Peptides against a protein of PDB entry 5HDT. Designs and how they scored, part 54

Target 1, 163 residues: chain A of PDB entry 5HDT
Amino acid sequence: MVVKTFMDMDQDSEEEKELYLNLALHLASDFFLKHPDKDVRLLVACCLADIFRIYAPEAPYTSPDKLKDIFMFITRQLKGLEDTKSPQFNRYFYLLENIAWVKSYNICFELEDSNEIFTQLYRTLFSVINNGHNQKVHMHMVDLMSSIICEGDTVSQELLDTV
Target 2, 163 residues: chain A of PDB entry 5HDT as posed
Amino acid sequence: MVVKTFMDMDQDSEEEKELYLNLALHLASDFFLKHPDKDVRLLVACCLADIFRIYAPEAPHTSPDKLKDIFMFITRQLKGLEDTKSPQFNRYFYLLENIAWVKSYNICFELEDSNEIFTQLYRTLFSVINNGHNQKVHMHMVDLMSSIICEGDTVSQELLDTV

## One batch from the design tools (peptide; made by RFdiffusion4, then SolubleMPNN)

Design b2_p15_8_s2 (from b2_p15_8, 12 letters changed)
Fold by OpenDDE base, seed 4:
Structure b2_p15_8_s2 (fold): chain B 163 residues (1-163), chain A 15 residues (1-15)
Amino acid sequence: as target 1 above (163 residues)
Amino acid sequence: MAKPKKVYRKDLPPR
């Protein structure tokens, strides 16, 4: 129900965006980000991706620390892209395509720890990319990484060494 | 500073 709510919402749904704002904030709580169930964490990540889409260009989260936690969380979920035969792969794909298309990580440029976030993202993507991925997956991975490089004012040497 | 792109669901790649 919650997943579908955010998935089906568009950016012009101002009344709905206001109505579900508290839910969006709740989904970023430690309860969900540190949930022991891997499938739950994936669903949470997909919801968060949709939240970033819906409220773009601004996130509803006011805490820089919370934003960092969210993006580090999403990054960790992307490890699930490794197994293309997983029953959950379609949701991992959804997560990837959403964050790539929306350029959600670009909000991290305003964070003090942006380099850490981007470094972990790149390390994760390079660790999971394999020959079993189709062209669309590869495209989204490249789009995600290239957007950060192209739009970032500065990139750490560590990140450059990863690329 | 770069921000997330405004994009509607209908403009996203097919799932």
Scores: peptide ipSAE 0.045, ipTM 0.723, DockQ to the pose 0.762
Fold by OpenDDE base, seed 3:
Structure b2_p15_8_s2 (fold): chain B 163 residues (1-163), chain A 15 residues (1-15)
Amino acid sequence: as target 1 above (163 residues)
Amino acid sequence: MAKPKKVYRKDLPPR
């Protein structure tokens, strides 16, 4: 199973990283990013999060447009955090925990449209944050947002208005 | 989870 393969892989698995590089590239194709099944998209997002973790500090994706598409895609999946009773909530939690811990979005600082990406991320997180979330979920959301604010060189007025 | 990555703009390859 592809999801398990990337989930179980660590950053020091050099031979495996090379072996699965083409698969990592393939998972970022429009076929997967625009897949009609939301559960498939969630699995893809988790895999992509693991790919950013595994290949850190460098992502295997060389196109700025592709990177933007991926992070906008991951951001859209975070909407699923709203329903804590969903059968897929554990995977949404995994996605959140991963990207917060790894600081995957930091790669976006080099993108021309970084402010757009961060704005959408913040809007998404604030839209799903609710009192039904436990402390760990809240912590990861705060950590994710705080890291971007603290490490960013510039913050747009639109982003400031969102916070 | 694996340790956080350190991402610095100057340390990333051109994209």
Scores: peptide ipSAE 0.052, ipTM 0.737, DockQ to the pose 0.091
Fold by OpenDDE base, seed 2:
Structure b2_p15_8_s2 (fold): chain B 163 residues (1-163), chain A 15 residues (1-15)
Amino acid sequence: as target 1 above (163 residues)
Amino acid sequence: MAKPKKVYRKDLPPR
């Protein structure tokens, strides 16, 4: 299973990182990013999150446009955090925990459209946060947002208005 | 769950 493969992989697994590089690239294809099945898209997002973790500090995706597409895609999946009773909530939690802990979105600072990405992220997080979320979910959301604020030298007015 | 120590992007030099 692809999900397990990347989930169990460590950052220092150099041989495996090389072996699964092509798979990582294929997972970011439009076929997967635009897959009609919501559960498949969630699994893809989790894999992509693990890929960002594994290949840190760099991503195997060299195209700025592709990176933007991926982070916009991941951001869209975070909408699934809204329903705490969903059978897939644990995977949405995993996605959130991973990207918050790894600080995956920090790679976006080098992108021209970073403000758009961060704005969309903040809008999404604020739209899904609710009292049904436990302390850990809230903590990860705060950690994710605060890390971007702390490391961002310049924030657009649009992003400031979103916060 | 506590994860093993990983290299965070925060801890990395600017690209």
Scores: peptide ipSAE 0.044, ipTM 0.705, DockQ to the pose 0.070
Fold by OpenDDE base, seed 5:
Structure b2_p15_8_s2 (fold): chain B 163 residues (1-163), chain A 15 residues (1-15)
Amino acid sequence: as target 1 above (163 residues)
Amino acid sequence: MAKPKKVYRKDLPPR
């Protein structure tokens, strides 16, 4: 129900964006980010990706610490891309496609811990990349990583060595 | 129905 609500919402739906703002804030609570069910966490990640899409170029989350938590959470979910035969793979694909297309991680450049977030993202992506992934998956992974490199003023040597 | 026009997050200015 909630997943469909945000998935179907447009970026210019200003009245709906205002109406569901409190729900968007609630979905970023520790209750959902630390939910014990892996499938629930994936659904939450997809909702959060849609929230970033809907409210782009801004996010409704005002706390830098909360934003860090959310992106670290999303990054952890991307580990699920490793198993291409999983019944949930299509949802992991949706998550990847969304965040790559929207360039959601670009919000992290405003955070003090951006380098940590990007490093963890790159490590995660390279850990799950395999020859079983189709060309679209590879494209989205490359787009996600390259957009961060192109937008960033400085990249750590460690991050450069990972690329 | 016409698909809504989606927008990328805008590029950040140099820091």
Scores: peptide ipSAE 0.051, ipTM 0.712, DockQ to the pose 0.074

Design b2_p15_8_s3 (from b2_p15_8, 12 letters changed)
Fold by OpenDDE base, seed 5:
Structure b2_p15_8_s3 (fold): chain B 163 residues (1-163), chain A 15 residues (1-15)
Amino acid sequence: as target 1 above (163 residues)
Amino acid sequence: MAKPRKVYRKDLPPR
């Protein structure tokens, strides 16, 4: 399974990272990002999160437009955190934990459309936060949002008003 | 013990 391959890969495995680079690029194609199956899209998001982890602090995706598409895609998947009773909740948790720990979204500061990406992320997180979430989920959400605010040179007033 | 994860930081040295 491709997801397991990237999940088990170490950040220091330079030869392995080079070997699977083309696969990482292929996983960001429209075929996967626009896949009709919701569960497949979640698996793709988790795989992309692991790719960002493995290649951190760099990303194998060189196109700013592609990076924007990927982060908007991941943001859309985070909506699944709302249903804490879903059988897929553990995978949504993994996605959240990963991107918060790695600070994956911080690469977006290099993008012209960073404000749009961060705004959508914050709106999504606040829309799904509820009292049914355990403390770990809340911590990861706060860590994710705080890391962006702390590292950002300029944040829009609209974004600040959401915090 | 798993090695500490690399995180994205503006001040990280380029690879």
Scores: peptide ipSAE 0.046, ipTM 0.692, DockQ to the pose 0.066
Fold by OpenDDE base, seed 3:
Structure b2_p15_8_s3 (fold): chain B 163 residues (1-163), chain A 15 residues (1-15)
Amino acid sequence: as target 1 above (163 residues)
Amino acid sequence: MAKPRKVYRKDLPPR
C-alpha cells in the first residue's frame, strides 16, 4: 500500500527516496488532488505530508504553482478535523501532527502567495476547533499557527484579522 | 517496524 510505504519510510532511506520520487511527483497530479472520493483525498494528503517529511528540507515539487495547489489541498483536508467521531479522525490527526512537527508549511514563505495560503490555513483551523478536541489536537493546531507567526517576516492585514 | 526518524524543519541545514 502506497500510504504505508511513505508512512514507514525513514528520512535517511536514500535508496527508497530515489525509488519513490516519481511516485511522489505523480501523487501531486490533478488526478489525485481533485479526486472525487474524500477518503482518497485524505490518504493522498497524508502521503503528501510524509513526502514533505521524507524529502525535507527540499520538497521534490519545483513548481511554485504546484506547491501552492498542494498546500491549499492539504488545508482543505484539515476541515475533516471538525468531526472527532469520524472513523477517519485518526488519519486527520496524523495529518495535523505530521505537518505541525515537520513545519511543512514553512516552505510556503518562498512563495508569492504565502499570505493567501497562511490565511486560508488559519481560517480553516479556527473553523474546525471545537470542545470535542483533546489537548493534543489543540497543541498541534497552536504549534502549527505559532511557528508560522514566529518565523514570518510580514503578515497581511487579512491574516491579522483572522487570528 | 520502528518509527522513522523525524527531523523538524527548524533543525535542518540551510537549503
Scores: peptide ipSAE 0.044, ipTM 0.702, DockQ to the pose 0.093
Fold by OpenDDE base, seed 1:
Structure b2_p15_8_s3 (fold): chain B 163 residues (1-163), chain A 15 residues (1-15)
Amino acid sequence: as target 1 above (163 residues)
Amino acid sequence: MAKPRKVYRKDLPPR
């Protein structure tokens, strides 16, 4: 139910955005980010992706440390893209599509630890990319990585070494 | 600075 709520919400729903703000904040708690169930963590990641979409260009999360935790968390979920035959692959695809289209990671440019976040993202994407992925998956991966390179003021040498 | 990230749901590419 929560997943559908954010998935169906648009950016102009100001009253709804205000109403669900506390829920958005709660979803970023350690309880959810460190949830023992992998499928729950995937659902949380999808919700967080939608939250970034809905509240773009800003995010409801004001703490730089929390933002870092969220993006590191989302990055870890992207490992699930490796197995194209998994029952949850469509949700991993949704996550990838969303964050690529919204350019959610671009908010990280203002974080002190942006280089760490981007490095882990690139390492993860390159670790999971394989010939079993269809063209759409490849496009979203390329779009996600390219947007960071093209729009970033600086890219660390470590990040460049991963490309 | 990064470009604006505001996009509408209807503008997402087909799945």
Scores: peptide ipSAE 0.041, ipTM 0.704, DockQ to the pose 0.659
Fold by OpenDDE base, seed 2:
Formats: C-alpha cells, sequence, structure tokens
Structure b2_p15_8_s3 (fold): chain B 163 residues (1-163), chain A 15 residues (1-15)
C-alpha cells in the first residue's frame, strides 16, 4: 500500500505531499533503514526514491545527518542490482531508474559528507556492473554517475581514485 | 561551491 501510494503520486500533488509528509518522515526512521528484512529495505528504498522525486528539488528531510543516512542506505540497496535473475530485480531496476532520472543524489552536494556518499555510490555501482545487465541498466548507471560529475565543481582525490 | 541541483518537473514513466 505505502509503496504504491508514493509511486503513483506526482510532483504536482501538493495536497497529497502535505498529507503524506509524516509518513515520508517515518519511512526514514532507523526502524526502516535498519529493518532486518532485505525485501522490506528494498521497498523502503523505492519509497524513499519516490519521496525524493515527489519533493524535488527539495527533500522533506531537513537534517544533513538524516540525508546522509538515507543516501548511504539507498547506496547499499543498489548492491541488489548484481543479481539480474533475482525475483526482485525489477524493483532494483526501478530504484536505479528513479534515482538516475531524478538526479536524487545531486542533493548531496549540500552535505559536508558529499564526497563520502559519492565515493560509496561509485564503488557500489562499479562493483555490480556486469555484462549481464541490459543496455537500460548500463545507461542508468552511467547517467547516475555522469550527472554527479557534471554538477560538481570539485571532485576529491578519493572520488577520482574510485572512478 | 556546488552548482544548483538540476531537477525535472515531470514524473517517471510507468513501468
Amino acid sequence: as target 1 above (163 residues)
Amino acid sequence: MAKPRKVYRKDLPPR
């Protein structure tokens, strides 16, 4: 139910955005980010991706620490892209497609730990990229990484070493 | 200083 609610919501749904704001905040709680069930964490990640889409260019999460936690969490979920035969691959694909399209990670430029976040993202993506992925997956991965490089004024040496 | 975030004001296509 919750996943579908955010998935079906558009960026112009101002009344709904306000209505579901508290739910969006609760989904970013440690209870969900540290949920023991991997499938639940994936669903949470998809919801969070949609929340970033819906509330773009801003995010309802005002704490820099919370934003960092969320993006580190999403990054960890992207590891699931490695198994193209997983029954959940379509949801991992959705997650990738969404964050690439929305350029969700670009909000991280406002964070002190942006370099850490981007480094982990790149390491994760490079660790899962393989020839078994179709063209769309590859394109989204490239789009995601290139958009960050294009928007950044400076890139840390650590990030350069990762790329 | 980081450039302003580029954002699209359109929803993703249906899966």
Scores: peptide ipSAE 0.044, ipTM 0.707, DockQ to the pose 0.303

Design b2_p15_8_s4 (from b2_p15_8, 11 letters changed)
Fold by OpenDDE base, seed 4:
Structure b2_p15_8_s4 (fold): chain B 163 residues (1-163), chain A 15 residues (1-15)
Amino acid sequence: as target 1 above (163 residues)
Amino acid sequence: MAKAKKVYRKDLPPV
C-alpha cells in the first residue's frame, strides 16, 4: 500500500526517495486532495505528512500554490481530531504527531499566504481541542502552534486576533 | 515516532 510505503521509509533512504518522488507528486494532485471519501482523504493526509518528513527540510513540491493547497488540505483533515471515540482517531493522531514532530508547517513561512495557512490551522486546532484529549494530543497541538509563533518573523493581525 | 529532521526556516533553501 502506498501509505505504508511512505510510512516505513527512512529520511536517509536516498534511493527510495528518488524512486518514489513521482508518486509523492501524484499524491498531491487534485484527484486525491478532492477525493470524495473522507477516509481516503485522511490516508492521503497521512501520506503527505510522511512525505514532508522523508524529504525534510526540502519538500518535493515546488509550486507555492500546490504547497498552500496541501497544507490547507491537511488542516481540514485535522478537524477529525474532535471525536476521540472515532475508529479513525488513531490515524488522526498519527497525522498530528507527525506534522508536529517534523514541524512540517514551517515550510509555509516561504509562502505569500503563510498567514492565511497559519490562521486556518490555529482556528482548526482551537475548534477541536477539548478536555477529552490525552496529554500527548495536547502536547502535539501546543508544539505545533508554539513552533510557528516562535519561528515566525511577522504575524498578521488576523492571526493575532485568533491566538 | 522515529527521530526525524525538523523543518526550520533557516534550513530551507532560498526562495
Scores: peptide ipSAE 0.050, ipTM 0.713, DockQ to the pose 0.078
Fold by OpenDDE base, seed 1:
Structure b2_p15_8_s4 (fold): chain B 163 residues (1-163), chain A 15 residues (1-15)
Amino acid sequence: as target 1 above (163 residues)
Amino acid sequence: MAKAKKVYRKDLPPV
């Protein structure tokens, strides 16, 4: 199972990181990013989050366009956090916690379209945040947004308007 | 520029 493979892998597993590099690259293909099944897309997002964790602070994806596609994709999956009663909520939580703790989006600072990515992230988070979320969910959302504001050199006015 | 942190697996819950 691909999800379990990356989930169980630690950051010091250099041999495994090399072994599964091609799989990591394949998971970022349009086939997976545009998969019609919502549950499949969520699983893909979790795998990608783990890939960013495993290869931190770098990423195996060298194309700026591909990185943009991936983070826009992950951002879209975060919309699933809105329904706290969904059977898949725990997996959405995993995604949020992972990317917040790892600070995966920090890679985006090197991208030309970073402002677009961050703006979309903030809009998505503010659209789904509600009082039904527990303290941990709120904490991760705040951590994710705060990290980008505090650690970024510049933030667009549009992004500031969402805060 | 801030980069992603090194994180141990134990810090993340199972999916």
Scores: peptide ipSAE 0.047, ipTM 0.716, DockQ to the pose 0.513
Fold by OpenDDE base, seed 3:
Structure b2_p15_8_s4 (fold): chain B 163 residues (1-163), chain A 15 residues (1-15)
Amino acid sequence: as target 1 above (163 residues)
Amino acid sequence: MAKAKKVYRKDLPPV
């Protein structure tokens, strides 16, 4: 199972990272990012989050356009956090926890379209946050947003208006 | 299952 493989992989597993590099690259293809099944897309997002985790600080994706596509894709999946009663909520939580802890979005500071990515992230988080979320969910959402604010040199007016 | 070791990106060398 691909999901389990990346989920269980340690950041220090250098031999495994090399072994599964081609699979990591394949998972970022349009076939998976544009898959019609939302549950499949969620699994793909979780795998991508784990890929960012295990390959940190350097992502295996070298194309700026591809990185943008991936982060926009992950951001879209975070919409699933809105429904706390969903059978898939635990996987959405995993996705949130992972990207918040790793600070995966910090890679985006190197991208030309970073402001667009961060704006979409903030809009998404504010759109889904609600009183039904427990303290851990709120904490991870705050961690995501605060990390970008604290480490960013420039922030667009649109992003400032969103905050 | 043992959780993978977690490291913040900011605590790692730059890309």
Scores: peptide ipSAE 0.045, ipTM 0.694, DockQ to the pose 0.093
Fold by OpenDDE base, seed 2:
Structure b2_p15_8_s4 (fold): chain B 163 residues (1-163), chain A 15 residues (1-15)
Amino acid sequence: as target 1 above (163 residues)
Amino acid sequence: MAKAKKVYRKDLPPV
């Protein structure tokens, strides 16, 4: 129910955005981010991706520490892209497609720990890229990484060396 | 079902 609620919501649904704001905040709690079930964490990540889409360009999460936690959390979920035969792969694809299209990670440029976040993202993506991925998956991965490079004046040499 | 139009974050007005 919750996943579908945010998935079906568009970026101009102002009344709904206000109505579900508290739910969006609750989904970023440690209860969900540290949930022991991997499938639950994936669903949470998809919801968070939709929340970033809906509230773009401004996320409803005001704490820099919380934003960092969320993006590190999403990055960890992207490891699931490695197994293209997983029954959950389509949801991992949805997550990737969403964050790439929205350029959600670009909000991290406002964070002091942006370099750490981007480094972990790149490391994760390069670790899971394989020949089993179709063109769309590769495209989204490239788009996601390229967007950060193109818009980041402060991308560290260390990050560039990992690319 | 046609997905709702998504807008890139960079294409939106600054916060």
Scores: peptide ipSAE 0.043, ipTM 0.686, DockQ to the pose 0.093

## One batch from the design tools (peptide; made by RFdiffusion4, then SolubleMPNN)

Design b2_p16_1_s1 (from b2_p16_1 with S4L K6T V7P E11K)
Fold by OpenDDE base, seed 3:
Structure b2_p16_1_s1 (fold): chain B 163 residues (1-163), chain A 16 residues (1-16)
Amino acid sequence: as target 1 above (163 residues)
Amino acid sequence: PKLLSTPDESKRPPLP
């Protein structure tokens, strides 16, 4: 199972990283990013999050446009955090936990459209945050947002207005 | 899904 393969893989698994590199590249194709099934898209997002973790500090994706598409895609999946009673909530939690801990979005600072990506991320997080979330969810959301603010050189007025 | 109970040490460097 592809999902379990990347989930269980360590950063030091150099031979496995090389073995599954082509699979990692294919998972970022439009076929998966634009898949009509939202549960499939969530699984893809979790795999992509694990790929960023495994291949850190260097992502296997070299195209700036592709990286933008991936992070915009992951951001859209975070909307699923709103419903804590969803059968898929634990998988959404995994996605949030992973990207917050790994600081995956730090790659976006090198992109020309970083401000757009961060703005959409903040809008999405503030849209889904509610009192039904437990302390861990809140902590990961705050960690994700604060890391970007603290490490970024400049922030757009639109992003400042969102915060 | 599995949670990161004992995650690897992150290899992503801090930004300057």
Scores: peptide ipSAE 0.027, ipTM 0.658, DockQ to the pose 0.106
Fold by OpenDDE base, seed 1:
Structure b2_p16_1_s1 (fold): chain B 163 residues (1-163), chain A 16 residues (1-16)
Amino acid sequence: as target 1 above (163 residues)
Amino acid sequence: PKLLSTPDESKRPPLP
Protein backbone atom coordinates (compact mmCIF):
# COMPACT_ATOMS: atom_id res chain seq x y z
CA MET B 1 0.00 0.00 0.00
CA VAL B 2 1.49 3.31 -1.14
CA VAL B 3 -0.11 5.35 1.64
CA LYS B 4 1.30 3.10 4.33
CA THR B 5 4.72 3.05 2.71
CA PHE B 6 5.21 6.79 2.98
CA MET B 7 3.44 7.05 6.33
CA ASP B 8 5.80 4.54 7.93
CA MET B 9 8.96 5.92 6.36
CA ASP B 10 11.26 8.17 8.36
CA GLN B 11 13.52 10.98 7.24
CA ASP B 12 16.72 8.98 7.81
CA SER B 13 15.79 6.22 5.36
CA GLU B 14 18.01 7.53 2.57
CA GLU B 15 17.94 4.35 0.51
CA GLU B 16 14.16 4.14 0.64
CA LYS B 17 13.81 7.85 -0.11
CA GLU B 18 15.80 7.34 -3.28
CA LEU B 19 13.88 4.19 -4.17
CA TYR B 20 10.48 5.87 -3.91
CA LEU B 21 11.46 9.21 -5.41
CA ASN B 22 9.92 8.42 -8.78
CA LEU B 23 6.70 7.38 -7.10
CA ALA B 24 6.68 10.63 -5.14
CA LEU B 25 7.04 12.58 -8.37
CA HIS B 26 4.32 10.55 -10.06
CA LEU B 27 1.85 11.19 -7.23
CA ALA B 28 2.05 14.90 -7.98
CA SER B 29 0.88 14.41 -11.58
CA ASP B 30 -2.37 15.88 -12.84
CA PHE B 31 -3.75 12.35 -13.04
CA PHE B 32 -3.80 12.18 -9.24
CA LEU B 33 -4.35 15.85 -8.42
CA LYS B 34 -7.42 15.94 -10.65
CA HIS B 35 -8.70 12.47 -9.84
CA PRO B 36 -12.52 12.37 -9.92
CA ASP B 37 -12.82 10.44 -6.64
CA LYS B 38 -12.60 12.71 -3.58
CA ASP B 39 -11.43 9.86 -1.36
CA VAL B 40 -8.58 9.15 -3.75
CA ARG B 41 -7.66 12.83 -3.73
CA LEU B 42 -7.57 12.76 0.07
CA LEU B 43 -5.26 9.74 0.05
CA VAL B 44 -3.05 11.50 -2.48
CA ALA B 45 -2.95 14.59 -0.26
CA CYS B 46 -1.91 12.49 2.74
CA CYS B 47 0.83 10.86 0.69
CA LEU B 48 2.07 14.24 -0.49
CA ALA B 49 2.07 15.51 3.10
CA ASP B 50 4.15 12.50 4.15
CA ILE B 51 6.50 13.09 1.24
CA PHE B 52 7.06 16.66 2.42
CA ARG B 53 7.67 15.29 5.92
CA ILE B 54 10.13 12.63 4.76
CA TYR B 55 12.14 14.90 2.50
CA ALA B 56 12.03 17.96 4.77
CA PRO B 57 13.43 20.52 4.68
CA GLU B 58 13.90 19.99 0.92
CA ALA B 59 10.99 18.74 -1.15
CA PRO B 60 11.68 16.46 -4.12
CA TYR B 61 9.56 18.74 -6.31
CA THR B 62 11.78 21.32 -7.95
CA SER B 63 9.28 23.05 -10.22
CA PRO B 64 7.73 26.16 -8.65
CA ASP B 65 4.58 25.64 -10.70
CA LYS B 66 4.27 22.06 -9.50
CA LEU B 67 4.77 23.10 -5.88
CA LYS B 68 2.05 25.70 -6.25
CA ASP B 69 -0.30 23.12 -7.74
CA ILE B 70 0.41 20.71 -4.89
CA PHE B 71 -0.21 23.20 -2.11
CA MET B 72 -3.33 24.57 -3.76
CA PHE B 73 -4.46 20.95 -4.05
CA ILE B 74 -3.75 20.20 -0.38
CA THR B 75 -5.55 23.39 0.60
CA ARG B 76 -8.65 22.29 -1.29
CA GLN B 77 -8.64 18.96 0.55
CA LEU B 78 -8.70 20.73 3.92
CA LYS B 79 -12.28 21.72 3.11
CA GLY B 80 -13.16 18.20 4.20
CA LEU B 81 -12.45 19.15 7.81
CA GLU B 82 -15.84 20.86 7.93
CA ASP B 83 -17.81 17.64 8.44
CA THR B 84 -16.62 16.22 11.75
CA LYS B 85 -18.95 13.24 11.35
CA SER B 86 -17.50 12.09 8.03
CA PRO B 87 -15.98 8.60 7.91
CA GLN B 88 -12.92 10.23 6.34
CA PHE B 89 -12.51 12.85 9.07
CA ASN B 90 -9.59 10.99 10.64
CA ARG B 91 -7.68 11.23 7.37
CA TYR B 92 -8.42 14.93 7.11
CA PHE B 93 -7.17 15.29 10.67
CA TYR B 94 -4.02 13.38 9.75
CA LEU B 95 -3.46 15.75 6.85
CA LEU B 96 -3.91 18.83 9.05
CA GLU B 97 -1.75 17.47 11.86
CA ASN B 98 1.04 16.54 9.47
CA ILE B 99 1.28 19.79 7.53
CA ALA B 100 1.02 21.84 10.73
CA TRP B 101 3.71 19.87 12.53
CA VAL B 102 6.11 19.71 9.59
CA LYS B 103 5.46 23.33 8.62
CA SER B 104 5.24 22.13 5.03
CA TYR B 105 3.72 25.36 3.73
CA ASN B 106 6.86 27.26 4.71
CA ILE B 107 8.46 26.10 1.47
CA CYS B 108 5.92 28.32 -0.29
CA PHE B 109 7.79 31.44 0.82
CA GLU B 110 10.18 30.69 -2.01
CA LEU B 111 7.39 30.80 -4.58
CA GLU B 112 6.30 33.83 -6.58
CA ASP B 113 2.64 33.13 -5.83
CA SER B 114 3.09 32.52 -2.09
CA ASN B 115 0.53 35.19 -1.22
CA GLU B 116 -2.14 33.42 -3.26
CA ILE B 117 -1.37 30.11 -1.58
CA PHE B 118 -1.46 31.51 1.95
CA THR B 119 -4.60 33.52 1.27
CA GLN B 120 -6.42 30.44 0.02
CA LEU B 121 -5.18 28.44 2.99
CA TYR B 122 -6.47 30.98 5.50
CA ARG B 123 -9.79 31.37 3.72
CA THR B 124 -10.23 27.62 3.68
CA LEU B 125 -9.38 27.16 7.35
CA PHE B 126 -11.68 29.96 8.48
CA SER B 127 -14.47 28.60 6.30
CA VAL B 128 -14.39 25.15 7.91
CA ILE B 129 -13.53 25.91 11.54
CA ASN B 130 -16.47 25.39 13.89
CA ASN B 131 -17.36 24.57 17.49
CA GLY B 132 -17.58 20.88 16.66
CA HIS B 133 -13.82 20.66 16.27
CA ASN B 134 -11.90 19.43 19.29
CA GLN B 135 -9.00 21.27 20.90
CA LYS B 136 -6.37 19.44 18.86
CA VAL B 137 -7.93 20.48 15.55
CA HIS B 138 -8.10 24.10 16.70
CA MET B 139 -4.53 23.95 17.93
CA HIS B 140 -3.21 22.63 14.62
CA MET B 141 -5.16 25.24 12.66
CA VAL B 142 -3.77 28.03 14.84
CA ASP B 143 -0.24 26.62 14.69
CA LEU B 144 -0.42 26.38 10.91
CA MET B 145 -1.61 29.96 10.47
CA SER B 146 0.59 31.55 13.13
CA SER B 147 3.74 29.90 11.79
CA ILE B 148 3.23 31.52 8.41
CA ILE B 149 2.53 34.96 9.89
CA CYS B 150 5.49 34.80 12.26
CA GLU B 151 8.01 33.68 9.66
CA GLY B 152 6.78 35.82 6.78
CA ASP B 153 8.41 39.18 6.19
CA THR B 154 5.26 40.67 4.74
CA VAL B 155 1.58 39.89 4.94
CA SER B 156 -0.72 41.14 2.21
CA GLN B 157 -3.73 43.28 3.01
CA GLU B 158 -5.95 40.59 1.54
CA LEU B 159 -4.52 38.06 3.97
CA LEU B 160 -4.96 40.49 6.87
CA ASP B 161 -8.57 41.01 5.87
CA THR B 162 -9.07 37.25 6.06
CA VAL B 163 -7.80 37.04 9.65
CA PRO A 1 -4.30 6.76 9.65
CA LYS A 2 -1.78 6.82 12.45
CA LEU A 3 -1.66 10.06 14.42
CA LEU A 4 1.67 11.54 15.35
CA SER A 5 2.59 10.38 18.83
CA THR A 6 6.07 11.86 19.07
CA PRO A 7 7.64 15.08 17.86
CA ASP A 8 8.65 14.81 14.24
CA GLU A 9 12.29 15.76 13.82
CA SER A 10 11.62 16.52 10.18
CA LYS A 11 9.99 19.86 10.91
CA ARG A 12 11.00 22.48 8.44
CA PRO A 13 13.47 24.80 10.15
CA PRO A 14 12.57 28.46 10.56
CA LEU A 15 13.46 30.73 7.70
CA PRO A 16 16.64 32.81 8.31
Scores: peptide ipSAE 0.029, ipTM 0.676, DockQ to the pose 0.119
Fold by OpenDDE base, seed 4:
Structure b2_p16_1_s1 (fold): chain B 163 residues (1-163), chain A 16 residues (1-16)
Amino acid sequence: as target 1 above (163 residues)
Amino acid sequence: PKLLSTPDESKRPPLP
């Protein structure tokens, strides 16, 4: 299973990383990013998060446009965190935990449209955060947002207005 | 899905 393959892979598995590179690239295709099934999109997002973890600090995606698409896609999936009682919540948690810990969004600072990406991320996180979330969820959300603010050379006024 | 068990550290270094 593709999901399990990337989930179980570590950063030091050089031969495996090379072997599954093409698969990682295919997972970022429009076929998956625009898949009509929301559960499939969530699985894709988790795989992409693992790909960023495995290949850190350098993502295998070379196109700035593709990177933007991926992070906008991941951001959209984070909307699923709102319903803490969803059967898929644990997978949404995995996504959040991963991207927060890895600091995957730091790649976006190299993109021309970084402000757009970060703005959408902040808006999404603030829109879904609620009292039903436990402390771990809150911490990951705060860590994710704080890292971007602290590590960014410049933060747009629009982004600051969301904080 | 499994949870991460590593310490709270980034796998992507902070930007200089």
Scores: peptide ipSAE 0.030, ipTM 0.677, DockQ to the pose 0.107
Fold by OpenDDE base, seed 5:
Structure b2_p16_1_s1 (fold): chain B 163 residues (1-163), chain A 16 residues (1-16)
Amino acid sequence: as target 1 above (163 residues)
Amino acid sequence: PKLLSTPDESKRPPLP
């Protein structure tokens, strides 16, 4: 139910955005980010991606530490892209498509630990990319990485040399 | 899950 609520919401629904603000904040709690069920964590990641989409270009999360936790959490979920035959692959695809299209990680440029976040993202993407992925998956991965390179001055030269 | 329309530009504008 919560997943559908944010999935169906658009950026122009100002009254709804205000109404569900507290719910968005609660979804970023340790209770959800550290949930023991892998499928629940994936759903939480999709909700968080939708929250970033809905509130773009801003985010309801004001704490830099919380933002770091969220993006590190989302990055960890992207590991699930490695198995193209998984019943949950379509949800991992949704997550990838969303964050690539919205350019959600651009918020990380405002964080002191942006380089750590981007490094972990690139390592994760390169670890899961394989020949079993179709063109759309490859496109979203490239778009996600390219947007960070093109819009950021904080990406380390060491990371750039690996691309 | 539903797929998104993927235009060339993202919903989040480029940082200044």
Scores: peptide ipSAE 0.029, ipTM 0.679, DockQ to the pose 0.096

